# Peptides against a protein of PDB entry 6O8C: the designs that were tried, part 102

Target 1, 262 residues: chain A of PDB entry 6O8C
Amino acid sequence: VGLRYEKISLPKIHPRYDLDGDASMAKAVTGVVCYACRTASTLLLYQELMRKGVRWLVELVKDDYNETVHKKTEVVITLDFCIRNIEKTVKVYEKLMKVNLEAAELGEISDIHTKLLRLSSSQGTIESSLQDISSRLSPGGLLADTWAHQEGTHPRDRNVEKLQVLLNCITEIYYQFKKDKAERRLAYNEEQIHKFDKQKLYYHATKAMSHFSEECVRKYEAFKDKSEEWMRKMLHLRKQLLSLTNQCFDIEEEVSKYQDYT

## One batch from the design tools (peptide; made by RFdiffusion4, then SolubleMPNN)

Design b2_p18_4_s3 (from b2_p18_4, 7 letters changed)
Fold by OpenDDE base, seed 2:
Structure b2_p18_4_s3 (fold): chain B 262 residues (1-262), chain A 18 residues (1-18)
Amino acid sequence: as target 1 above (262 residues)
Amino acid sequence: DEELIKKAEEELRKLLEE
């Protein structure tokens, strides 16, 4: 049921100047944003795979539909043939009955004819159902897969790359903060640079997390929800097709019982 | 892929341990 990911948040950034604390904070931020990058990549991959799956399933269901239509057509032909043969037989017996012959047999054949006509009427319902399914599968139908191309994140969005750029900036600052920590004390100018870098770190981190949340996670979740809904509908449709196929087989079987009279 | 996420988490852990 979709990919599970851990919700991430930025560590608290303290305003005070502390070389040890700042290095530790920067390390943590680097880790968080790194995770965001990788997660975004994974989420993107998942969506791309799902899009392929959606396309595959559409084709599969279309094939199922075509097979069902084919079977239905076959049954219709067989049924119509049987009906025509029975009708011919009925006419012959009706003529014979005029001369007081074979009255009992005529009744039986007439009953068969009536049953066949009832079976024929059921074909209309099957046809209507197939038309409905076809409509749903058609472009613009309720089961169209256009959502798969619209929802979610796409490689063209460059989300992973954007996050990676921010991560690189953050990582650079982190490494500098490690060096600063090792110095134990900074000169005035270096201290000022450190403070500015800390602000930059905050800026980059915030931007990264906002982008991750709003452009990656949110869109992924929307995609996931839509995919699940669509998938359920498609599976239900397949079941409907199977049911229709079975109905065709049932009719064919019943018709076969009357072949001795044709 | 859930495995990819797990791998990412592992990489994160490694990064945090450095």
Scores: peptide ipSAE 0.018, ipTM 0.607, DockQ to the pose 0.019
Fold by OpenDDE base, seed 3:
Structure b2_p18_4_s3 (fold): chain B 262 residues (1-262), chain A 18 residues (1-18)
Amino acid sequence: as target 1 above (262 residues)
Amino acid sequence: DEELIKKAEEELRKLLEE
């Protein structure tokens, strides 16, 4: 979900000297560039908010990771303890077997031991998965958030301010054109100034629209695309962490069944 | 219209250089 904005374009510009037409054109241009300024500001705000969201999500995922690691560690300790106890029991029963006692029980305990060892092996896989996740979250990893500081537009770029300066120039010319229109006819020198100002207006407007499209909109879209991709990957990673946690719980539950034998 | 703008820009450039 991204910010929606309307595509804007400059009105048609007639090269002929026409006080009424020029005033109307200047008004329209002012409106378009004004919209560009507002839009640029909104796009910037959106990106800043998204950057905050990215930072928040990173911390959240790190917390999830730590929790999963903690749970895994607990299960490992429990498993190791259970295995050690079963091994002791096996040794005792093996001694008893020398006098032909408890043969059936020894078989059962041996089977439990084998099952516990299998569970322990699965912990190795979980550990490897956690290490992979850690590497992806690390600086320079595939899920690093460094892009958030590189992509898009930033307040330091002063794009809004630059556009505002151009808008101010355009607005000034527009107001002059309103006055010129009211005069109905200009003296030769004033007419030449008007023509010159019209050229300036075109120049400023073109510069504004170019800046808006290339430095604001395009960069915003790149940021948006990158953020969406990154967000999807992060959410998937969270699901992976949850899955690993659940696997730990499953192992713990299974181990609990055998604790009654120790 | 783009051509007209370009022409205007060019003329403006010339004026600014004077």
Scores: peptide ipSAE 0.016, ipTM 0.562, DockQ to the pose 0.068
Fold by OpenDDE base, seed 4:
Structure b2_p18_4_s3 (fold): chain B 262 residues (1-262), chain A 18 residues (1-18)
Amino acid sequence: as target 1 above (262 residues)
Amino acid sequence: DEELIKKAEEELRKLLEE
């Protein structure tokens, strides 16, 4: 009667994950993604504030433009009036010279007339400059602020909310890994769940960081670069407007010197 | 802030590569 020894095959010990290492890793990942969420929120806030600033600056520059145009118009009216009066005076003196008036007075008035005509010519340059500025500020112009609404991230994109959802998933896994660590040893089913959760954690983390990098950081950087460039151009334009205003004041001052002759 | 973002991204990449 041969005793049939049933060969009891020992179950293959599957490689176990390091529960301590996995918990530490999960904690670190949670921290990083949490930081990404906060950063995304901060970047969004910054962009929204900058958009407000851009709109404010546009209105300010438009006001400066309108004031410059107004001043220019005032000077043109005054200058034209002065020129017409001087021209009348020149005609009178030309007639009187035929009767014995001193050539010196006519020469002085003629010189004033020439100076006024030169000032009038400069008004054409100012007008051209103002037209250029107007074209740049106009819709579709080079300094239009439409980019501020297009570039960067927006609240409607819900990037922070999307990241928060992923963070919540990661956080849940982290808490589970913390519990798993406390158990020191997991049953087979629990170990399989742990391994699966580790893969999920990796997936969520990768997705979060990809989203953060591509949809938050990249777009923010593009917005920042464009805003800086635009801001420099706008400030330069504002300086140009100030220069034109000063030119108008200078012309007005010069004209005032000649009003005594009219 | 940009440097912190880059550091965070790099740290996460390192963690994910391990």
Scores: peptide ipSAE 0.019, ipTM 0.644, DockQ to the pose 0.022; fails the geometry check
Fold by OpenDDE base, seed 5:
Structure b2_p18_4_s3 (fold): chain B 262 residues (1-262), chain A 18 residues (1-18)
Amino acid sequence: as target 1 above (262 residues)
Amino acid sequence: DEELIKKAEEELRKLLEE
C-alpha cells in the first residue's frame, strides 16, 4: 500500500543559468528536503513508540502467562484432591459390595474416577503447551524482542539532524537565489558564485535524498516488516494462552460436578 | 514547483500510512 520512496524525486535541475528558474528550483528542492526531514522525524518517532509498545506487550503477555500457570496449578490441585477422594470412595464401596451388593453405585463412582483421570491426563498437554510458550517468550526464544533494538533507525543515528544540516545549507542557497532573482541581473562574479551555489545545492539535495532513502526509509520499512510479523506472532500466542486458560476453566467446571462425591 | 512539492508530500504521506 502506497508508493515507495524511490518514486519520490527531486525536481529537475536544469543546467541553464536562469535566475527565475533557479530560484523556483531551489524553492522546490527546499520543500522536498524539508518534507524529508519531517518525515524522517515521524518515522523515528513511530519506531520509538513501537519499541515501547513491544516492551509493554512482552510484559503483558508474561503476565498473562503467569496467570494461566497459576490457574492451571489451581486446577491441578483441585483435580488431584477430587481424584484422591474418589479413590477412597471406590475402596469403601468395594468393601461394601461384599456385604450389600451395591454394584450400581460402585459403577457410577468408578466411571467418575475414570473421567477424572482423563481430565488429569489433559493437564499434561496443557503443561507442555505452557512450557512451549515459556520457551518462546524466553530471551533466546522465537519471540524475543531483540530485533526491536537492532532494526530500524534510532535517535543515536542522528539522521534527522544530519538531514537538517543539509536542509539548512539548501535553504541558505535558496534565500540567496531569491535575492539574486530580485537583482534581475548579476555581475560576472556574482553570476559565477550563483552557478557555484547551484552546484552545491545539487550536491546537498542529492546527499539528503540518498540519506533519507537509504538510512531512513529503507531501515524503517525493514523495522516495520519485522514488527508486524512479531506482533502477529505475539497476538497468536496470547490467543493460545487464552485457550489454555479456558481449558483450565472447563476442567474446573467439570470437576465441580463431582464435588458431591468427594 | 508547488505542485511537485505537494505530490512529493502526498507520496511520503502514503509511505507513512502503508
Scores: peptide ipSAE 0.016, ipTM 0.591, DockQ to the pose 0.024; fails the geometry check

Design b2_p18_4_s4 (from b2_p18_4, 5 letters changed)
Fold by OpenDDE base, seed 1:
Structure b2_p18_4_s4 (fold): chain B 262 residues (1-262), chain A 18 residues (1-18)
Amino acid sequence: as target 1 above (262 residues)
Amino acid sequence: DEELIREAEEELEELLSE
């Protein structure tokens, strides 16, 4: 998962003065750095979109959490009420037994009471799980999204703009080299200028490629890796929440079967 | 038996009032 891009490298720059070769080299360099600019822009856009997605997913999972907590609370109230009613019923039957009245249902009611108490104990596990999830979603938790703001490249870094400036300089030299090529031969002074420009082109190109590799590609890859890891964890957490919700529904359904005895 | 029933009824009433 992630954007695919081609690995690019600068063409070899020959030190020899050659108007035809220098023009061709400059053209190739221009193309490579142009590709770097476009790629950097695309990588930046991807990261910005991912950051939006991260924020959205965090809010979604928080909503899921709140819904689960609400459902759990509802079930706890219902279960506690049912337990209290069954306990009253048990006491009534126990009193009837003291007068030697037939109470064949006492065993059944007692069994129901035992089952309800077991269900109540399960609520403790659900509560613990919810607390764990809450801690993970909290600021500074294991699922905090702070990495999304720290990792990768940002518009404020102005990486694309910096590369564009270098590209403009390179392009200007390329166009001059096209003119020089058309002249077929340069005067001594113009030849010296050409050699100077070739050196400038080299420096601009190397600076651009270094910046692209270190500040754009490397940081993007780090962002991508962290994003994938975080996303897997968040999706797993969401599945856990769903599981807890289903457990609450199962408990509620089971409790409903015993409401006729209350 | 009647006395036991009466006692049980009283205890039941108390329980139901809770």
Scores: peptide ipSAE 0.000, ipTM 0.388, DockQ to the pose 0.002
Fold by OpenDDE base, seed 5:
Structure b2_p18_4_s4 (fold): chain B 262 residues (1-262), chain A 18 residues (1-18)
Amino acid sequence: as target 1 above (262 residues)
Amino acid sequence: DEELIREAEEELEELLSE
């Protein structure tokens, strides 16, 4: 879930000299750019928190993977031991069959052996699945977290600071325009300065909005999209690990039923 | 002062054209 922000746009800047209108416009521009600064800061914070979350989740999933591998290994050992014991028993009963003894028991033991071999075959599938998961989690894998360090905005980009500088310039002009408005009429030179400052305000505002949209919002959206996709895949992978773990437990339980014969 | 303002306006226009 990403942060919601409002789409902002600069007010229309009229070229006509109007002290009241220019003060109002400057106020509106100041407000918009101020919002951009705050929004950029919030978006940055969100991304930094998400990066921490990503790192945490990676470690968690790696731990889950290791536990699953451990459990799988335990089950394989147990299963192999059981198979070896049953095979010994089968050999004994086969010798007894030469004298037509214990035919029914041999059939039962043989069936158990067949079942155990099937279970052993299923372990190969589990192993393959674990290897796939490992490959996905590995560096350069499909679930690598390298994107979290690359995508989006970072504190080192100084986007908020850059916007703040522009905001400061705009704010200064706004306060001057408030004073100009209070004068009702300006001398010719002061009027020319006002007109020039209006152009500066437009320049700073345009630069701020461009920077905000292209360097803050766009990159944030890219980060958000990547994070959502990655998160879905990671959650799915965790479910897969859980499934594999459960399969191991199921096999262990099934093997335990035959331990009396070993 | 008018000349300085004019020069500044020209510089700003150049910056805006980039």
Scores: peptide ipSAE 0.018, ipTM 0.564, DockQ to the pose 0.480
Fold by OpenDDE base, seed 4:
Structure b2_p18_4_s4 (fold): chain B 262 residues (1-262), chain A 18 residues (1-18)
Amino acid sequence: as target 1 above (262 residues)
Amino acid sequence: DEELIREAEEELEELLSE
């Protein structure tokens, strides 16, 4: 998932003084840098929206975690209660067996006790898994969202504004070149100004393209890659939480089968 | 002024040739 943009490049700039060619070139440069400005703005917006999405997902997963922990705790309490009751029953039956009472019932209760103890052991595994998930979600953990605030471009970088300033300079020169073209011929001084403006146009354009590539596109791509990786891990973690929740429900259901003995 | 213009033109040509 990511925004697709067209690879842009500056048109060929010829050193030759040509009023028609220079006007056409300046128009093309203006178009390219204008596209860069719009693209930079779009890339920034995308990243800001993704940051909101990341924060939302973190809160959602934290809620899922808390619900799972709550359910696990409920099951532990229920299971411990059942185990204690079964243990009391076992002790009573053991005493009764000494007085010639039925061994078969004691065997069944002992089997139930063994099953409950196995279920209790599985709770330890669930607890360990929850602790692992908690550690991953904690500040400084492997799934921390700190990268979302660090990676990519930010409004505070003012990349769009910087590009817009350069675009304004380029556009001004383009309009002048359009006028120069209309004049068909320039006086010597005006010709020299035109040549200097062409140099300025080149510098502004190259600066804009470098800024766009290095400060907008590159950082965006880094953000995108990090986002995709993080998102996959978070979705996997959420599935793990769901699995743990289901395990708790399964244990609760299993314990309910033995409630008649407690 | 003419020398400065000439130098600027040469620099421009060099930059545009790259």
Scores: peptide ipSAE 0.021, ipTM 0.569, DockQ to the pose 0.208
Fold by OpenDDE base, seed 2:
Structure b2_p18_4_s4 (fold): chain B 262 residues (1-262), chain A 18 residues (1-18)
Amino acid sequence: as target 1 above (262 residues)
Amino acid sequence: DEELIREAEEELEELLSE
């Protein structure tokens, strides 16, 4: 799960003045930092897409929740209606029994009434479960998506742009070192400039790698881990909702069996 | 200028030795 990327490191930089070696080193550094820029961009894109996915999933689950609540309400109404009808029937039969009528039919109706009351009691459990789910999905709940806006890297951080600036500086030095190499030998002043540029290259490269590791990779990994955990919890919640929906259908089916008596 | 260059070279060597 998540994007895979290769671990990158800077090549060894030798302090010795060597036009050929310095050009080769600069080329390698340019490549590494270029890879860091591309990787940072890819990691950012992934996170942005995941944030969209998170928002989508939240809305989907909320819709599922609302549908379940609606179904539960429908079943409650139907069940209550059935209970009321059976209770009326029981009262009628009780009155008739006072006039010496046979009790056999009353027993059957009373048993149905008892079964319906048991079904009604199960609705309380469903309601409690729905309330729990609602609380978890609510702002500040355990399944809130606030983490998606906090964790990881964001376009506003401008990490890719910062790395690109450093890459541009490094690339410029690389091109100069390529020219220096072609000269085979530099005058004293040009040699000193080359040495200073080598120091600058090291500085920029180190800064780029530090920024990449600390501000891009680590934050991405934290985001990834959090997203995976959150996603598992959300999927579990969806399964719970499905279970509750099925329980509502089961109750509805049971009630339908007794409609002949109402 | 020569002293600054020397100092810069020393700093470079230190940085590159890490």
Scores: peptide ipSAE 0.021, ipTM 0.566, DockQ to the pose 0.211

Design b2_p18_5_s1 (from b2_p18_5, 7 letters changed)
Fold by OpenDDE base, seed 1:
Structure b2_p18_5_s1 (fold): chain B 262 residues (1-262), chain A 18 residues (1-18)
Amino acid sequence: as target 1 above (262 residues)
Amino acid sequence: DSELKELDEKLKEFLEKS
């Protein structure tokens, strides 16, 4: 899970004035910072897509929950109706036993009644489980998606744009260093400007790499970790819902076997 | 929409493996 990216580092910047070396160094720095810009953009896009996916998954699970609740309600109604009918039958047989020896039939119906009551009791456990799931899905619950809005990088941070500005400055200096290299030798004043530009290059590059590392990569990794944890929890919840649904179906099937006695 | 579908597939794959 997550995007793979290559670890990048700035090339060593030699303090010595060297037109050929400085041009080559500037080219390498430009490449590294360019990669950082592209990577930051990709990481941002991934996070934005993941946030959409998180919202989608929440809605999906809520739908699953509602379906389970509906099924549970249906089973409760059916079960209660069956219990009432069996109770009426029991009363009739009890009256008949006073007149006729039909003890075997009454025993069977009584056993069915007992089984149905046990099934009814299990509905309480299902209800409790559904309430727990509902609480977890509710705002502020354990499965809240607030982390998706808090963790990671956001378009409003303007990280890509900030890096691009630095890249533009670096690129400009690189182009100048290419020109300087072509001149083979600079006058004293131009040499001093070159040296100052080299310092600026270092400043911009360092700033870019620090920003990339601290504000882009680090936050992305935190977002990724949180997303994985949250997704595991959501998977578990979906499995719980499925289990509850299956339990409802099992109860419904069992109840259907006894409907012939009503 | 295509990006969401791709994400959905990846998410499903993740959930299946978890």
Scores: peptide ipSAE 0.018, ipTM 0.600, DockQ to the pose 0.009
Fold by OpenDDE base, seed 4:
Structure b2_p18_5_s1 (fold): chain B 262 residues (1-262), chain A 18 residues (1-18)
Amino acid sequence: as target 1 above (262 residues)
Amino acid sequence: DSELKELDEKLKEFLEKS
């Protein structure tokens, strides 16, 4: 999971005044920074889409949780009803045994009662598990999605726009260097301007690359790592909920076997 | 002209260190 991008670096900038070389260098720099702009935009889009996905998954898991809780509640009601009924039956049979009626039937009913009590104990475990899950999903819990709003890059950071401004400056210098190259030779003052622009190009380029690396790539990687970790935990949680739901169905099925005795 | 020469020298130094 995650967007792949190419590692980019600025071309070597030679101190030598060379109109052909400087034009070529400026072209290469323009290309690199242009790639950085596009990449930053793509990384931002990826994160925004992932944030939507995170929110969707949270709602999905909450729905799963609520369904599991509902099912558990239904089973508890049914189980409690069955237990109460079987206990009444046990009491009746105990009274009848005192009058010489069959001990074998009482034994069977008592065994059923014991099984129902075990199932009731299992419900307690399910309840504890659901409470743990609820705690993890709660605000401030271990699986809260607050990180998705904190980590990574955001549209409000305007990283793409900032890079675009630098790219515009670089592109302007590149076009000037193309013109300078076409002139083949510059007057002294124009040569000095060219050299100064070369310095400006370098500063803009380095600023762009630093911004790209520190404010785009680094934060993206942090977001990616956090999202992957969180996603794995959430998927595991969802599987746990499914397991608990299945346990509730299994208990309900088991209880249904004893309904004839209640 | 003196200012341009000074700037040129500074630029050369910068580019050599970069």
Scores: peptide ipSAE 0.016, ipTM 0.431, DockQ to the pose 0.109
Fold by OpenDDE base, seed 5:
Structure b2_p18_5_s1 (fold): chain B 262 residues (1-262), chain A 18 residues (1-18)
Amino acid sequence: as target 1 above (262 residues)
Amino acid sequence: DSELKELDEKLKEFLEKS
């Protein structure tokens, strides 16, 4: 789960003035910061898509819940109907027993009645479980998706754009260093400018890497961790719903065995 | 973990359609 990214680090920047070395270093720095920009963009996109996915999953699970509730309701109606019919039958047989001494079938019907009542009691437990699930799915519930809006990086943070600005500055210096290299030697003033630009390059690169690590990667990892935790909880919830659904089907099947007596 | 992977696949499917 989540995007894979490579750990990046800046190349060693040598303090010594060297036109060839400085050009090579600048190229490498440009590459690293470029990768950071692309990675930051990808991480942002992933998070935005995941937020959409989270919303989708919430709706899906709500639909599952509603389906389970519907099934439970259906079973309750069927079960209650069966119970009422069996109760009527029991009353009839009790009256007949008073007249005909013994009704062998009364015991069987009474046992069925008892079983149905037990099944009815189990429906109460299912109802309670469904209510718990409903509460967890509520906006303020334990499975609220508010974290998805809070955690991670967002387009409004403008992280990619900030990194791009730094990359532009670095790239400009790199191109200048490439030109400087082509000159083979620089005049004194140009040499001093080169040295200053090298310091600027270092500054921009360090700033970019710090921003990438602290504002992009770190926040992404936090988002990822929260998403994984939330997903596990949602999966568990779906399993619970499935279990409840299966219990409803089991009850329905059991009730169907006694429909001939109704 | 396998179940989480399954859920991840469903999510991927959604993302592909979106």
Scores: peptide ipSAE 0.020, ipTM 0.617, DockQ to the pose 0.009; fails the geometry check
Fold by OpenDDE base, seed 2:
Structure b2_p18_5_s1 (fold): chain B 262 residues (1-262), chain A 18 residues (1-18)
Amino acid sequence: as target 1 above (262 residues)
Amino acid sequence: DSELKELDEKLKEFLEKS
């Protein structure tokens, strides 16, 4: 789950003045920071897509919930109707027994009534489960998607742009170091500038790597972990809804068996 | 001069850690 990326590190920077070595080092640094920029962009894109997916899944589960509630309501109505009809029948037979009718038929109908009442009691459990699910999906509930807006990196953070600025500075120094290398030997002033630029390169590179690690990678990993946990919970909830739906169908089927007596 | 000194110090620290 999630994107895989390679861990990157800066190359070793030697303190000695070496035009060939410095050019090579600068090239390597440029490559590393360039990779960081691309990776940061990819990680951001992934998170944005996941946020869309989260919103989609929330709506899907809400639809599933509503369908389950609808089915439950339908079954309750059917069951209650059946119970009322059986109760009327029981009353009629009780009156008839007062005039010496056989008790055997009354016993059978009474047993059906008892079974229907048990089925009705199970609806209470389903209702409680649905209420629990509703509470979890509600704003502020355990399955709220507020984390998706808080965790991770966002376009507004401008992390990629910040890294790109640093990359531009590094690239400029790299190109200068290529020129310096081509000169083979620098005058004193140019040598001092080269040394200073090398320090700048270090500064920009370390800043880029720190920003990448702390503001991009770390936050991405936190987002990823939270998203995985949330996703598992949501999928489990969907399974619960399916189970409740099936229970409603089972009750409906059972009730249909007794309709011949109504 | 202050910025240069700061960079020099940071560079030295980096080189010591590397």
Scores: peptide ipSAE 0.016, ipTM 0.474, DockQ to the pose 0.059

